# Ledger of designs, part 29: peptides against a protein of PDB entry 2AZE

Target 1, 148 residues: chain A of PDB entry 2AZE
Amino acid sequence: AQECQNLEVERQRRLERIKQKQSQLQELILQQIAFKNLVQRNRHAEQQASRPPPPNSVIHLPFIIVNTSKKTVIDCSISNDKFEYLFNFDNTFEIHDDIEVLKRMGMACGLESGSCSAEDLKMARSLVPKALEPYVTEMAQGTVGGVF
Target 2, 101 residues: chain B of PDB entry 2AZE
Amino acid sequence: GRLEGLTQDLRQLQESEQQLDHLMNICTTQLRLLSEDTDSQRLAYVTCQDLRSIADPAEQMVMVIKAPPETQLQAVDSSENFQISLKSKQGPIDVFLCPEE

## One batch from the design tools (peptide; made by RFdiffusion4, then SolubleMPNN)

Design b1_p10_6_s3 (from b1_p10_6, 8 letters changed)
Fold by OpenDDE base, seed 1:
Formats: sequence, C-alpha cells, structure tokens
Structure b1_p10_6_s3 (fold): chain B 148 residues (1-148), chain C 101 residues (1-101), chain A 10 residues (1-10)
Amino acid sequence: as target 1 above (148 residues)
Amino acid sequence: as target 2 above (101 residues)
Amino acid sequence: AKVTVRTLTV
C-alpha cells in the first residue's frame, strides 16, 4: 500500500513535468514558425523590390517595444554611456517582446490561439520539419494535452 | 494488480517523455540553424508599418528598445508609479520612436 | 513632444 502510494506520487510528478515540457515545445514551435515566416515574407518583399530596405527603416530582432497613449508624458533619464535608462510615465504603459509582436503580426499563423484557417495551417506545417507536423496539427485543433 | 499497473504507467510515461524530448531537440536544432544562418538573420526584421499594425500610433506612441543580451529590465505599473528601468552590462542601449504615418 | 530626456548622474 505504501509502495503504491509512493508510485502514485511519482506518477503525478512525471505528468506535471511532461505538461510543462509540452508547453515549452509549443512555444518553441511557435517561435520557429514565426521566425521562418518572417524571413520568408521579407525575402519575398526584397526580391520584389530588387533591393533590401534602407537600414534605418527596419528593426532587427531582438527588440522590445513599449507603447502608451500618445498623450502620456515620459521623462527619460539616460546615463552618459547609455548603459542605464530610467523612464517615468504619468500613465500606464505596455511592454511587448519581439516574439509577441510577431504573433500579433500573424507570423505564427494564428496557431498560438488555435485560430488557424486551412491556409494558415498549411503554411504552419510547411515551416516545420516533418516530425513536428503532427504536433502542429494538434495545436491547431486544440487537442494538445494528451500523453504521447 | 495495482502495483503492476502503476509500474506500467511509469514506464509508459518515461517513453512519452523521451518522445517529447526528441521533438524538443528537433525544434531547438531548427532554431539554432536559424540563428547560425547569416541570410536568415539579415532578414529577421520588422518595419514601423508592422508595429503600427499592432499598436496604432494614431492612438499609441510606440518606443523601440534595442538592448544587449542579459540587459536587466524592471517595470512598475501602479496607480502611483509608472516606471521602466534598464541596466545593461554588455553595451549601450538604443531607444527610438516609431513615427506616425 | 511628450518625451523629455535628461542625463543620469550615476
């Protein structure tokens, strides 16, 4: 009885660990899709333009953005060497990393929310190795959560 | 019996985790290949138009921060204090505004 | 402009 109880505790521990790894894998897949989709988009755009965009017109990864009302007053203090910044706002702000920006741009094909059209899913599948395609399908269907 | 059933469950979970680890290794390998490909890194960018599409500068001001790795970011967003602190150890931080057009 | 810039004395 005690041995069974110990094994049941271990079982639950392993299930939780697997769940965490599933979440991590999903995020990695989304990053891969988003990055490859972004690169593909930009490659096509540059081919059409027959030149790269001006260097000061683009923001290379990695980056973060801060957005706030256009009426917000911001006080920015910068160290002489620009190693330290301090921003004071008179109202609320939002911070987003580059991955979140890519998701909101649709670079992850709506897979992050399970809101994929047939074409979105087709694109998503095309941007991952074959071994990951079944998992992408499960993400799109919202069926991720089972044990392999 | 119950003991045998639990033992079998643990073996199955072990195999499932191994499969999961394998998929994760495949994924991390792909991400590493992207980071090592010069052309991919050159093309890994967004535009101000992209940023406007998700945070309309007509209503929201968008500030972009380019910081070296391991930069510390601390943010406070409360009724009495709205603050962002950045501290870099590996180089200067670059900040610029996304224009409204 | 809604952004003011100062130099830190650290």
Scores: peptide ipSAE 0.316, ipTM 0.904, DockQ to the pose 0.040
Fold by OpenDDE base, seed 5:
Structure b1_p10_6_s3 (fold): chain B 148 residues (1-148), chain C 101 residues (1-101), chain A 10 residues (1-10)
Amino acid sequence: as target 1 above (148 residues)
Amino acid sequence: as target 2 above (101 residues)
Amino acid sequence: AKVTVRTLTV
């Protein structure tokens, strides 16, 4: 009885670890798709324009964005060497990292929210190695971890 | 018996985890290749137009922060305090506003 | 939005 109980504890531990790894893998896949899709988009755009965009007109990864109402008053304190910033807002704000931005841009093909069209899914699959394609399909179907 | 069943289940879970590890290795390798590819890094950018597409500039101000690695970010968003603190150890932090148009 | 910038004392 005690032996079985010990194994059940171990089982639960492994299940939780697997769940965590599944989440991590899904995020890694989304990042890969988003990055490759972004690069592909920009490459195509630059080819069509026959030149790259002006250097100061683009924002290279990594970055974060902060958005708030245009009515929000912001006090910003900056150190002389620009190593430290302090922002004080009089109202709420939002922070988004570059990955979140890419997702909202559709660079992850809607895979992150289960909003993949057939075309989106095809694109997503094309941006990952063959070994990852089945998992991408599972993500789109919401069947990841269905065996558990 | 129950013991045998549990033992077998644990072996199956181990195999499943190994499969996940394998897939994760593939993913991390691909991401590393992207990070090491100069052309990919050159093309890894968004525009202010992209940002405007996801945050209505008519109503929202969008601030872009480019901070060196290992920069500490502290944010407080409560009814009594709205604050962001940035502390870099590896270089200057760049902040700019995304134009409305 | 109104943004005020000042030097931070570090």
Scores: peptide ipSAE 0.318, ipTM 0.904, DockQ to the pose 0.042
Fold by OpenDDE base, seed 3:
Parts: C-alpha cells; structure tokens; sequence
Structure b1_p10_6_s3 (fold): chain B 148 residues (1-148), chain C 101 residues (1-101), chain A 10 residues (1-10)
C-alpha cells in the first residue's frame, strides 16, 4: 500500500540520519578524550618540570600542519593584512588537522583504530562522563553500528 | 501486519535518535566546558617534539597554520599543480615553521 | 627547506 511505502521512505531517511549521527558522536567522543588526555599530559609534565614551557615553544589548538619533503620548493604569497595566503609547491604535500595530530600522538588512546590495550581503554573511560562509557566500550570492541 | 511493523520500527528509531542526541549533547557540553576553562585552554597545546614524532623534520618540513574560524582552505595536489590557498574573514592567519628546518 | 615569501596584492 501507498501508506506503507511512505513509511518505508521515512524509515530509510531516519536510518541514514542515525548513521550520520553515530559517526558524529564517535568523532566527538574521540575529540573529548584526546583534548582531556592532552591537557592531563601537559599538566603533569609542567608539574614535573615545576614550570610551564616557553610561550614560543608550544602550539595551542586549534591548528593545522602541512608537511612535505625538505627538497620541496615552496613559494608563499601573503596579503598585507595576512588575511590571504597562497602556497605553491613543486611537489606533493600532506595536510593534517589538530585532531589527526592528537590521534597520531596516541591522545585518543587508540580508540579510533581499535588498538586499545586494557590500559588505553581504562584511560579512555576515565576521560568521559559515565553516560558515555558504554559507547566507548563499544567503540573499542568495534561493535558500534547497530540501531539501539 | 506490515503497517504495524513499520510504525513500531519508526518509534524505535525515534527513541534511538533521541538517545544519540542526548549523548551528543553531553559531548558538546564537555567540549564547551573545556573551551571555557582558562587553565584547560592554557594546557591545550602540542610541542615541536610532538610534531617531530609524527613528521620528522629531519626528513620533512613541517609548517604550522593557525587560522581564525571559518577560514577557507583550498588545496590542489596533483601532478599538474600543488597549491594551498587560505582566505580568512575573521582576522590574520599565522604561519610558521617548526625548528630544525 | 626552501621557502620564499612575497606580498600578495589583492
């Protein structure tokens, strides 16, 4: 019947939205873990050193990085007000945002790739509110994806 | 019947989406709290050593870009052209190289 | 690293 068909269409739309939100939630969880873990690491390091690092020796979030071979020639054009930049490279480059950098640093405890040790999982759980712990566990097990 | 089954499915999906929205709200709240905490913001940094661990400046140059929100980034990476364009509407963009370059 | 910088006129 036409009514059933209409509901099928709506069902599919809702399933797609849920899938998208699941992906967004996982990313938000990873960001939260990474940020809190980073802050915790730096707090501990500064306490051990009994002083903060020199201001110009650290890079505060947010940021992105571009890396390329040292052999790459780069021409950079900058507007007078520094609102516009144009970079020309003679070879390939890579761009990474701060979240990806934190993940590669292990700040997300390997949760993003399913590479969590027992210690990593314990750390990850400790950095989120109680309501999120079950989802963190599912992420670590690779069982996220179903409709609940 | 089919209609009853679909109706039930839609109700279940609605509940699932509400649960997701709730969890996402919790996450967003936590991230906002971090952004509003002065001490957390002060400690939200990486070092050049951190960047060297993921992209060794002995072999790779590492350029750091700090851009205001909503900055447009356009990148072309092909055999014909290698280019990055940045356009900000909310302030100046800062670019610097990591040491050892 | 070989980086050159110039001013862009917009």
Amino acid sequence: as target 1 above (148 residues)
Amino acid sequence: as target 2 above (101 residues)
Amino acid sequence: AKVTVRTLTV
Scores: peptide ipSAE 0.328, ipTM 0.905, DockQ to the pose 0.042
Fold by OpenDDE base, seed 2:
Structure b1_p10_6_s3 (fold): chain B 148 residues (1-148), chain C 101 residues (1-101), chain A 10 residues (1-10)
Amino acid sequence: as target 1 above (148 residues)
Amino acid sequence: as target 2 above (101 residues)
Amino acid sequence: AKVTVRTLTV
């Protein structure tokens, strides 16, 4: 009947919303792991060096990077107050946010692609609250998608 | 019947979503805690070596952009146009090149 | 890399 049809539409709506939230949660987990892992790495490095790195040698989050061939010609127009930038390239470029950079650095332990070694998974689990560990395990196995 | 079954499914989905929301709240809380921890923020950095490991300046040039919150970024990457536009409302934008190793 | 920078008065 019409009532059942309405409920089926609502069911589909909720399933899609859950799917979207699952994606968001996975990203949040990856961010958390990446950030904490990065902090741990740097803390250890500074302890070993007995000093922080030179200020001009580090880039603090947040940031984005733009990369292109070193042969690419770039025209950059900048406002006098540096509030506005316009870049024109003669060839393709790539933009990456800081999170993607961290992922490529391995800070998310390969969890982003479900490619965790045993050690990677151990690290990932250690960087999240207990309540999130089962979900991390599912992400590592590529089995996320069920209903909680 | 069918109606009762669908009703039950919706209730179960609601409970599942609530559990999902709970996990998301845990995550957002952890991220906020990291944001509020000055030591963590001090240590939240990458090096030029890190960037070179991802995009080697020997082959690729790497620009770093540090922009204030709410900065608008528009990018066009097509055969007709290759363009990036940045517009900040809250302060100056800093752009620098990652040096080659 | 070839980067040309121009300053615009806004």
Scores: peptide ipSAE 0.319, ipTM 0.904, DockQ to the pose 0.042

Design b1_p10_6_s4 (from b1_p10_6, 7 letters changed)
Fold by OpenDDE base, seed 2:
Structure b1_p10_6_s4 (fold): chain B 148 residues (1-148), chain C 101 residues (1-101), chain A 10 residues (1-10)
Amino acid sequence: as target 1 above (148 residues)
Amino acid sequence: as target 2 above (101 residues)
Amino acid sequence: PKVTTRTLTV
């Protein structure tokens, strides 16, 4: 019947929406863990050094990075007010946001790839509210995808 | 029947989505709290050493871009064109290299 | 790295 067909379409729509939200939630969890872990690392480091690092030695979030071969020639055009930039490269480049940088630094404890040691998982769980711990466990096991 | 079954499935999916939304709200709240905590924001930084650790400075150059919110970024990476365009409406864009590079 | 920079008049 047409009514059943309509409901099946809606069912599929909702399933897809849930899937998208699951992806968003996982990213939010990773961001939270990465941020808190980064802050914790830096706090400890500054305590050990008994001073903050030199201002020009750190980059505060948010930021993005562009990396390319040192052999790449880059032409950069900048407006007078620095509101506009145009970069032309003679070869390929990569763009990474700050979150990806943190992941590569290990700040997300390998949770982004489901590659967590017991210690990594313990750290990850300690950096989220209790309600999120089961989901963190699922992410570590690579078993996320079920419907609640 | 089939109709009742589908209706029940939709109700169950609604409940599942509500639970998911709840977890997302928790995460969003935590991130907001982090953004509002001045001490956390002060400590939310990476070093040039961190950047060098993920991109071999012997082979790669790393350019850092700090741009205001809502900055437009367009990138083309193809065999015919390699380009990045930035346009800010809220303020100047800062671009720099790590000193050790 | 070789980076060339020029300022555009806006």
Scores: peptide ipSAE 0.078, ipTM 0.895, DockQ to the pose 0.042
Fold by OpenDDE base, seed 5:
Structure b1_p10_6_s4 (fold): chain B 148 residues (1-148), chain C 101 residues (1-101), chain A 10 residues (1-10)
Amino acid sequence: as target 1 above (148 residues)
Amino acid sequence: as target 2 above (101 residues)
Amino acid sequence: PKVTTRTLTV
């Protein structure tokens, strides 16, 4: 009886760990798709333009963005060496990392929300190694909850 | 019996986790390859137009922060305090506004 | 937006 109880505890521990790893894997896949899709987009755009964009016109990863109302007053204090910043806002703001930006741009093909069209899914599959394609399909279907 | 069943379940879960680990290794390898590819890194950028597409410049201003690795970020967003603090240990922080159309 | 900037001595 006690042995069975111990094994049940271990079972639950492993199930939770698997769940966490599933989440981590999904995020890694989304990042891979988003990055590769972004690179592909920009490569195509530069080929069409026959030159890269001006260096100061683009924002290379990594970055974060802060957005707030245009009416928000922002006080910014900067150290002389620019190692420290302090921003004070008179109203609410939002912070987004580069990955979230890419997702909102559609670079993850809507896979993050399970809203992939057939074309989106095809693109997503093409941007991952063959071994990851089944998992991408499961993510699109929302069926990742099962045990392998 | 119950013990045998649990033992079998644990073995199956171990195999499942190993499969996950394998897939994660493949994925992390791909991400590493991307980080090591100079051309990919050169092309890993967004434009201000991209940012405007996700945050309406008619209503919102967008500030971009490029900070070195290990930069500390603290954000307070409450009814009485709206603050962001940044502290870098590895170099200067760059901040700029995304221009409006 | 109104942004004010000052320099702090660290």
Scores: peptide ipSAE 0.068, ipTM 0.895, DockQ to the pose 0.041
Fold by OpenDDE base, seed 1:
Order: C-alpha cells, then structure tokens, then sequence
Structure b1_p10_6_s4 (fold): chain B 148 residues (1-148), chain C 101 residues (1-101), chain A 10 residues (1-10)
C-alpha cells in the first residue's frame, strides 16, 4: 500500500537522522573526556611542581597546528594588522585542530579508536556523568547503534 | 499488519531519538560548565613537549596558530601549490614555532 | 625551519 511505502521512507529518514546524532554524541563525549583528562593532568602536574608553568611555555586551547618537513620552505605574508596570513609551502603540509591533538596525546583514553584498555575505560567512565557511562561502554565495545 | 508494524517502529525510533537528545543535552551542559569554570580554562593547555610527542620535531616542524573565533582558514594541498590562507575578523592572529629540543 | 616573512600591503 502507498501508506506503507510512505512510512518506510519516513522510517529510513529517521534512522539516518539518528545515526547522525549518534556520531555527534560520540564526538561530544570524546571532547568532554579529552578536556577533563587534560585539565586533570595539568592540575596534578602543577600541584607536584607547586607552581604553574611559565606563561610562554604552554599553549592554551583553542589552537591549531601545522606540521611539515623541516626541509620545507615556507613563505609567509602577513598583513599589517595581523588579521590576514598567507603561507606558501614548497611541499605538503598537515593541519590538526586542538581536539585531534588531544586525541593523539591519548587524552580521550583511546576511546576514539576503540583501543581502550581496562584502565583507559575506567578513566573514561570517571570523566563523564553517570548517565553517559553506558554509552562510553558501548563506544569502547564498538556496539553503538546496535539497538537499531 | 505491515502498517501497524511500521507505525510501531516509528514510535520506537521517536523514543530512541529522544533518548539521544537527552544524552546530548547532558554532554553540552558538561562542556559549557568546563568553559565557564575559570580554573578549568586556566588548565586547558598543552606544551611543546606534548606536540613533540605527536609530531617528531626531528623530522617535522610544528607551527602553532592562535586565532580569534570565526577565523577563516583555507588550505590547498595539490601538486601545483601548497597554501594556507587565514583571515580573521575579530582580532589579530598569532603564529609561532614549537622549538626542537 | 626555513620560514620567511613578508608584510602585505592591503
């Protein structure tokens, strides 16, 4: 029947929307874990050192990084007000945002790649509200979305 | 029948989406709390050592860009040219190199 | 690193 066909189309639309929201939720969880873990690490380090690091020795979020071979020649053009930059490279480069940097640092406990040890998972769970713990577990097991 | 089954499925999907929305609200709330906490923001930093741990400065140079919100970034990485363009509308952009030890 | 800088005249 035509009405069944219409509902099947709607069903597929909703499934796709849910899939997108699941992806967004996973990213939000990873960000939360990464940020809290970073703050926790630095707090502990400063307590051990009994002082904060020198201001010029740290990079506060947000930031991005660009990496390229140390042999790459970079030509940089800067506006007088420093509102505009133009970089020309003679070879390939990579760009990473701060979240990606945190993930590569292990601040997301390997949850982003499903590489969580038991201790990693324990840490990840400790950094989210209780209501999110089941989802963290699902992420670690790679079973997110299995209910659909 | 089939119609009733599909109707039931849609109701279940609605409930599932509502659950996701609830969890997302919890997450966004937590992130907002972090952004509003002065101590957390003070401690939200990485070091050059951290950057060296993910990009070997013996082989790679690491350039750090601090830009105001809504800064435009355009990158071209092709055989013809390799280019990054930055344009801020809210303030100056700061760029510096992470030193190699 | 081999970085050169120039000031743009806008």
Amino acid sequence: as target 1 above (148 residues)
Amino acid sequence: as target 2 above (101 residues)
Amino acid sequence: PKVTTRTLTV
Scores: peptide ipSAE 0.078, ipTM 0.895, DockQ to the pose 0.040
Fold by OpenDDE base, seed 3:
Structure b1_p10_6_s4 (fold): chain B 148 residues (1-148), chain C 101 residues (1-101), chain A 10 residues (1-10)
Amino acid sequence: as target 1 above (148 residues)
Amino acid sequence: as target 2 above (101 residues)
Amino acid sequence: PKVTTRTLTV
């Protein structure tokens, strides 16, 4: 019947929306874990050193990274007010945002790539509210994506 | 019948989405709390050592870009052109190199 | 606006 067809369309629409939100939630969780883990690491490090690091030795979020071969020649044009930059490279480069950097540092505990050890998972769970722990577990198991 | 089943499925999907929204709200709240906490923001940093750990400075040059929100970044990476353009409307952009160890 | 150009190789 027409009604059934309409509901099937609606069902698919809702499933797709849920899928999108699941992806968003996973990313948010990874960000939360990464940020909190980073803060925790630095707090511990500063406590051990009994002082904060030199101001010019750290890079506060947010930031982006551009990396290229040391052999790459880079021509940089900068406006006087530093509002505009133009970089010309003679070879390929890579751009990474701070979140990706944190993930590569292991701040997301490998949860993002399925390389989460038991200790990693324990850390990840400890960095989220209780309500999110089951979802973190599902992420580690690779079982997300279903209907609740 | 099929109609009844579909109707029930839609109700269940609605409940699932509501649960998902709730979890997302919790997560975004945590992120906001982190951003609003002065001490957390003070500790939200990486070091050049961190960057060296993910990009070997012996082979790679690492450039750090600190740009205000809403800064436009355009990148072209092809055999014909390798270019990055940055345009800020909210303040100066800071660019510096990560030194080698 | 005035532009400053620098060449980086490191």
Scores: peptide ipSAE 0.048, ipTM 0.893, DockQ to the pose 0.038

Design b1_p10_7_s1 (from b1_p10_7, 3 letters changed)
Fold by OpenDDE base, seed 3:
Order: sequence, then C-alpha cells, then structure tokens
Structure b1_p10_7_s1 (fold): chain B 148 residues (1-148), chain C 101 residues (1-101), chain A 10 residues (1-10)
Amino acid sequence: as target 1 above (148 residues)
Amino acid sequence: as target 2 above (101 residues)
Amino acid sequence: STTSVTRTLK
C-alpha cells in the first residue's frame, strides 16, 4: 500500500540520519577525550617542571599541519595583510588537522582504531561524563553501529 | 501487520535518535566548558617534540598553520599540480616551522 | 605585492 511505502521511505531517511549522528557522536567523544587528555598531560608536565613552556615553543589548538619531503621545493606567497596564502610545491604533501595529530599522539587512547589496552580504556572512560561511558565501551569493542 | 510493524519501527527510531541527540548535547556541553575554561585553553597545546613524533623534521618539513575560523583551504595534490591556497576573512593567518628545518 | 613571512618555533 502507498501508506506503507511512504513509511518505508521515512524509515530509511531516519536510519540514514541516525547513522550520520552516530559518526558525529563518535568523533565528538574522541575530541573530548583527546582534548582532556592533552590538557591533563600538559598540566602534569608543567607541574613537574614547575613552570610553563616558553610561549613560542608550543602550538595552541586549533591548527593544521602540512608536511612534505625536505627535498620538496616550496614557494610561498603571502598577502600584505596575511589574509591570503599560496603555497606551490614541486612534489606531494600531506595535510593533517589538529585532531588527527592528537590521535596519532595517542591522546584518544587508541579508541579511534580499536587499539585500547585495559589502561587506555580506563583512561578514556575517566575523561567522559558517566552518560557517555557505555558508548566509549562500545567504541572500544567495535560494536557501535546498531540502532538502539 | 506491515503497517503496525513500520509504525513501531519509526517510534523506536525516534527514541534512538533522541538518545543520540542527548548524548551529543552532553559532548557539546563538555567541549564548550573546555573552550570557556581559560586554564584548559592555556594547556591545549602540542610541542615540537610532539610533532617530531609524528613527522620527524629531520626527514620531513613540518609547517604549522593557524587560521581563523571559516578560512578557506584549497589543496591540489596531483602529478600536474601541488598547491595549497588559504583565504581568510576573519583575520591574519600565521605560519610556523618546526626547528631543524 | 606579496611577502613571505614564517616563524620558527623556539
């Protein structure tokens, strides 16, 4: 019947929207864990050193990273007001955002790749509100994906 | 019947989406709290050592770009052209190089 | 005119 068909269309639309939100939620959780873990690490390090690092020795979020071979020739053009940049490379390059950098640093506790040790999982859970802990557990187990 | 089943499915999906929205709101709130905390933002940084651990400047050139929100980034990475274009409307863009370059 | 300004982290 036409009514059933209409509901099927709506069902599919909702399923797709839920799938998208699941991905967004997982990313938000990873960001939260990574940020809090980073802050915690740095706080501890500064306490141990009894001083903060020099201002020009650190890079505050947000940022992006561009890396290429040291053999790559790079030409950079910058507008007078520094609002516009143009980089020309003679070889391939890579771009990474700050979140990816934090993940590679292990700040997300390996949760993003299912590489969580027991200690990693404990840390990850400790960095989120109680309501998010079950979802963190599911992420670590790789069981996220169903509709609940 | 089919209609009853579909109706039930839609109700369940609605509840699932509401749960997701709730969890997302919790996450967004936590991230906002971090952004509003001056001490947390002061401590939200990486070091040159961190960057060397993922891209060693001894082997790779590492360039750091700090751009204002809504900055346009256009990248072309092909055998014919290798280019990055940045355009900001909300302020200047800063570029940093890691030591050993 | 364009310029080229970069900063090295210390």
Scores: peptide ipSAE 0.031, ipTM 0.894, DockQ to the pose 0.040
Fold by OpenDDE base, seed 4:
Structure b1_p10_7_s1 (fold): chain B 148 residues (1-148), chain C 101 residues (1-101), chain A 10 residues (1-10)
Amino acid sequence: as target 1 above (148 residues)
Amino acid sequence: as target 2 above (101 residues)
Amino acid sequence: STTSVTRTLK
């Protein structure tokens, strides 16, 4: 009885760990798709323009963004060496990392919400190694979560 | 019996976890390859147009922060205090404002 | 284009 109880505890522990890893894997897949899709988009755009964009017109990853109402008053204090910044706002703000930005740009093909079209799914699949394609399909269908 | 059943479950879960680990390793490898590819990194950028598409400066001010790894970010967002503090240990921080037009 | 945000802390 004690042995069975110990194994049941271990079983539950492993199930939870697997669940966490599933979430981590999904995020990794989304990152991969988003990054590759972004690179592909920009490569195509530069080829069409026959030139790279001006240096001051682009922001390379990694980055974060802060957004707030345009009416928000912001005081910015910067150290001389630019190692320290202090921003004071008179209203609420939002912070987003680059991955979230890419998702909102559609770079993850809507896979993050399971709302990708057939074309989006095709794109998503094309941006991952073959071994990951079944999992991408599961993500799109919302069938991730089973033990395999 | 019960013991045998649990033992079998654990074996199956072990196999499942190993499969997940394998897939995660594949993903990690792909991301690493992207990070190590000079051309990919050169092309890994967004524009102000991109940012406007998700946060229109007509309504929202969009500020971009480029900070070295392990930069400390402290944010307070309460009714009495709205503050962001950045402290880098590895180099200067760059901040850009995305213009409305 | 992007605009730098600058205000020196003393």
Scores: peptide ipSAE 0.033, ipTM 0.895, DockQ to the pose 0.032
Fold by OpenDDE base, seed 5:
Structure b1_p10_7_s1 (fold): chain B 148 residues (1-148), chain C 101 residues (1-101), chain A 10 residues (1-10)
Amino acid sequence: as target 1 above (148 residues)
Amino acid sequence: as target 2 above (101 residues)
Amino acid sequence: STTSVTRTLK
């Protein structure tokens, strides 16, 4: 009885670890798709334009964005060496990392929210190694971890 | 028996975890290759148009922050205090404003 | 002393 109980505890531990790894893998896949899709988009755009965009017209990863109402008053204090910034707002703000930005841009093909069209899924699959394609399909179907 | 069943389950879970580890290794390798590819890094950018598609500057001010690695970010968003503090150890922080037009 | 310079994307 005690032995079985110990194994059940171990089982639960492993299940939780697997769940965590599944989440991590899904995020890694989304990042890979998003990055490759972004690069592909920009490469195509630059080829069509026959030149890269002006340096000050683009923001390279990594970055974060802060957005707030245009009516929000922002006070900014910057150290002389620009090592320290302090922003004070009179109202709420939002912070988003670059990955979230890419997702909202559709760079992850809607895979993150289960909003993949057939075309989106095809694109997503094309941006990962063959070994990851089945998992991408499972993510799109919402069947990841269905065995558990 | 129950013991045999649990033992079998644990073996199956081990195999499942090994499969996950394998896939994660493949994925991390791909991400590393992207990070090491100069052309990919050059093309890894967004535009103001991209940012406008997410947060309309007609209604929202969009600020972009590029901070060196290991930069500390402290944010307070409460009814009494709305603040962001950035402290870099490895270089200057750059802040950009996305124009409305 | 502090400054308040922000660059604008163009």
Scores: peptide ipSAE 0.033, ipTM 0.896, DockQ to the pose 0.039
Fold by OpenDDE base, seed 1:
Structure b1_p10_7_s1 (fold): chain B 148 residues (1-148), chain C 101 residues (1-101), chain A 10 residues (1-10)
Amino acid sequence: as target 1 above (148 residues)
Amino acid sequence: as target 2 above (101 residues)
Amino acid sequence: STTSVTRTLK
């Protein structure tokens, strides 16, 4: 009885660990899709334009963005070597990392919310190795959560 | 019996985790290949138009921060204090403003 | 000493 109880505790621990790894894998897949989709988009755009965009017109990864009302007053203090910044706002602000920006741009094909059209899913599948395609399908259907 | 059933469950979970680890390794390998490909890194960018699509500068000011790895970010967003502090250890920080148009 | 610098994207 005690041995069974110990094994049941271990079983639960392993299930939780697997659940955490599933979440991590899903995020990695989304990052891969978003990055590859972004690169593909920009490659096509540059081919059509027959030149790269002006250097001061683009932001290369990695980055973060801060947004606030256009009426917000911002005071900025910068050290001489630009190693330290201090921003003071008179109202609320939002911070977003580059991955979140890519998701909101649709670069992850709506897979992050399970809101994929047939074409979105087709694109998502095309941007991952074959071994990951079944998992992408499960993410799109919202059926991720089972044990392999 | 119950003991045998639990033992079998643990073996199955072990195999499932191994499969999961394999998939994760495949994924991390792909991400590493992207980071090592010079052309991919050159093309890994967004535009002001992209940023306007998610945070319209007609209503919101959009500031872009390029910071070296391991930069510390401290943010306070309360009724009495709205502040962002950045401290880099590996180089200068760059800040850009996205224009409205 | 500190300064304020903002660069606008093209």
Scores: peptide ipSAE 0.037, ipTM 0.896, DockQ to the pose 0.039

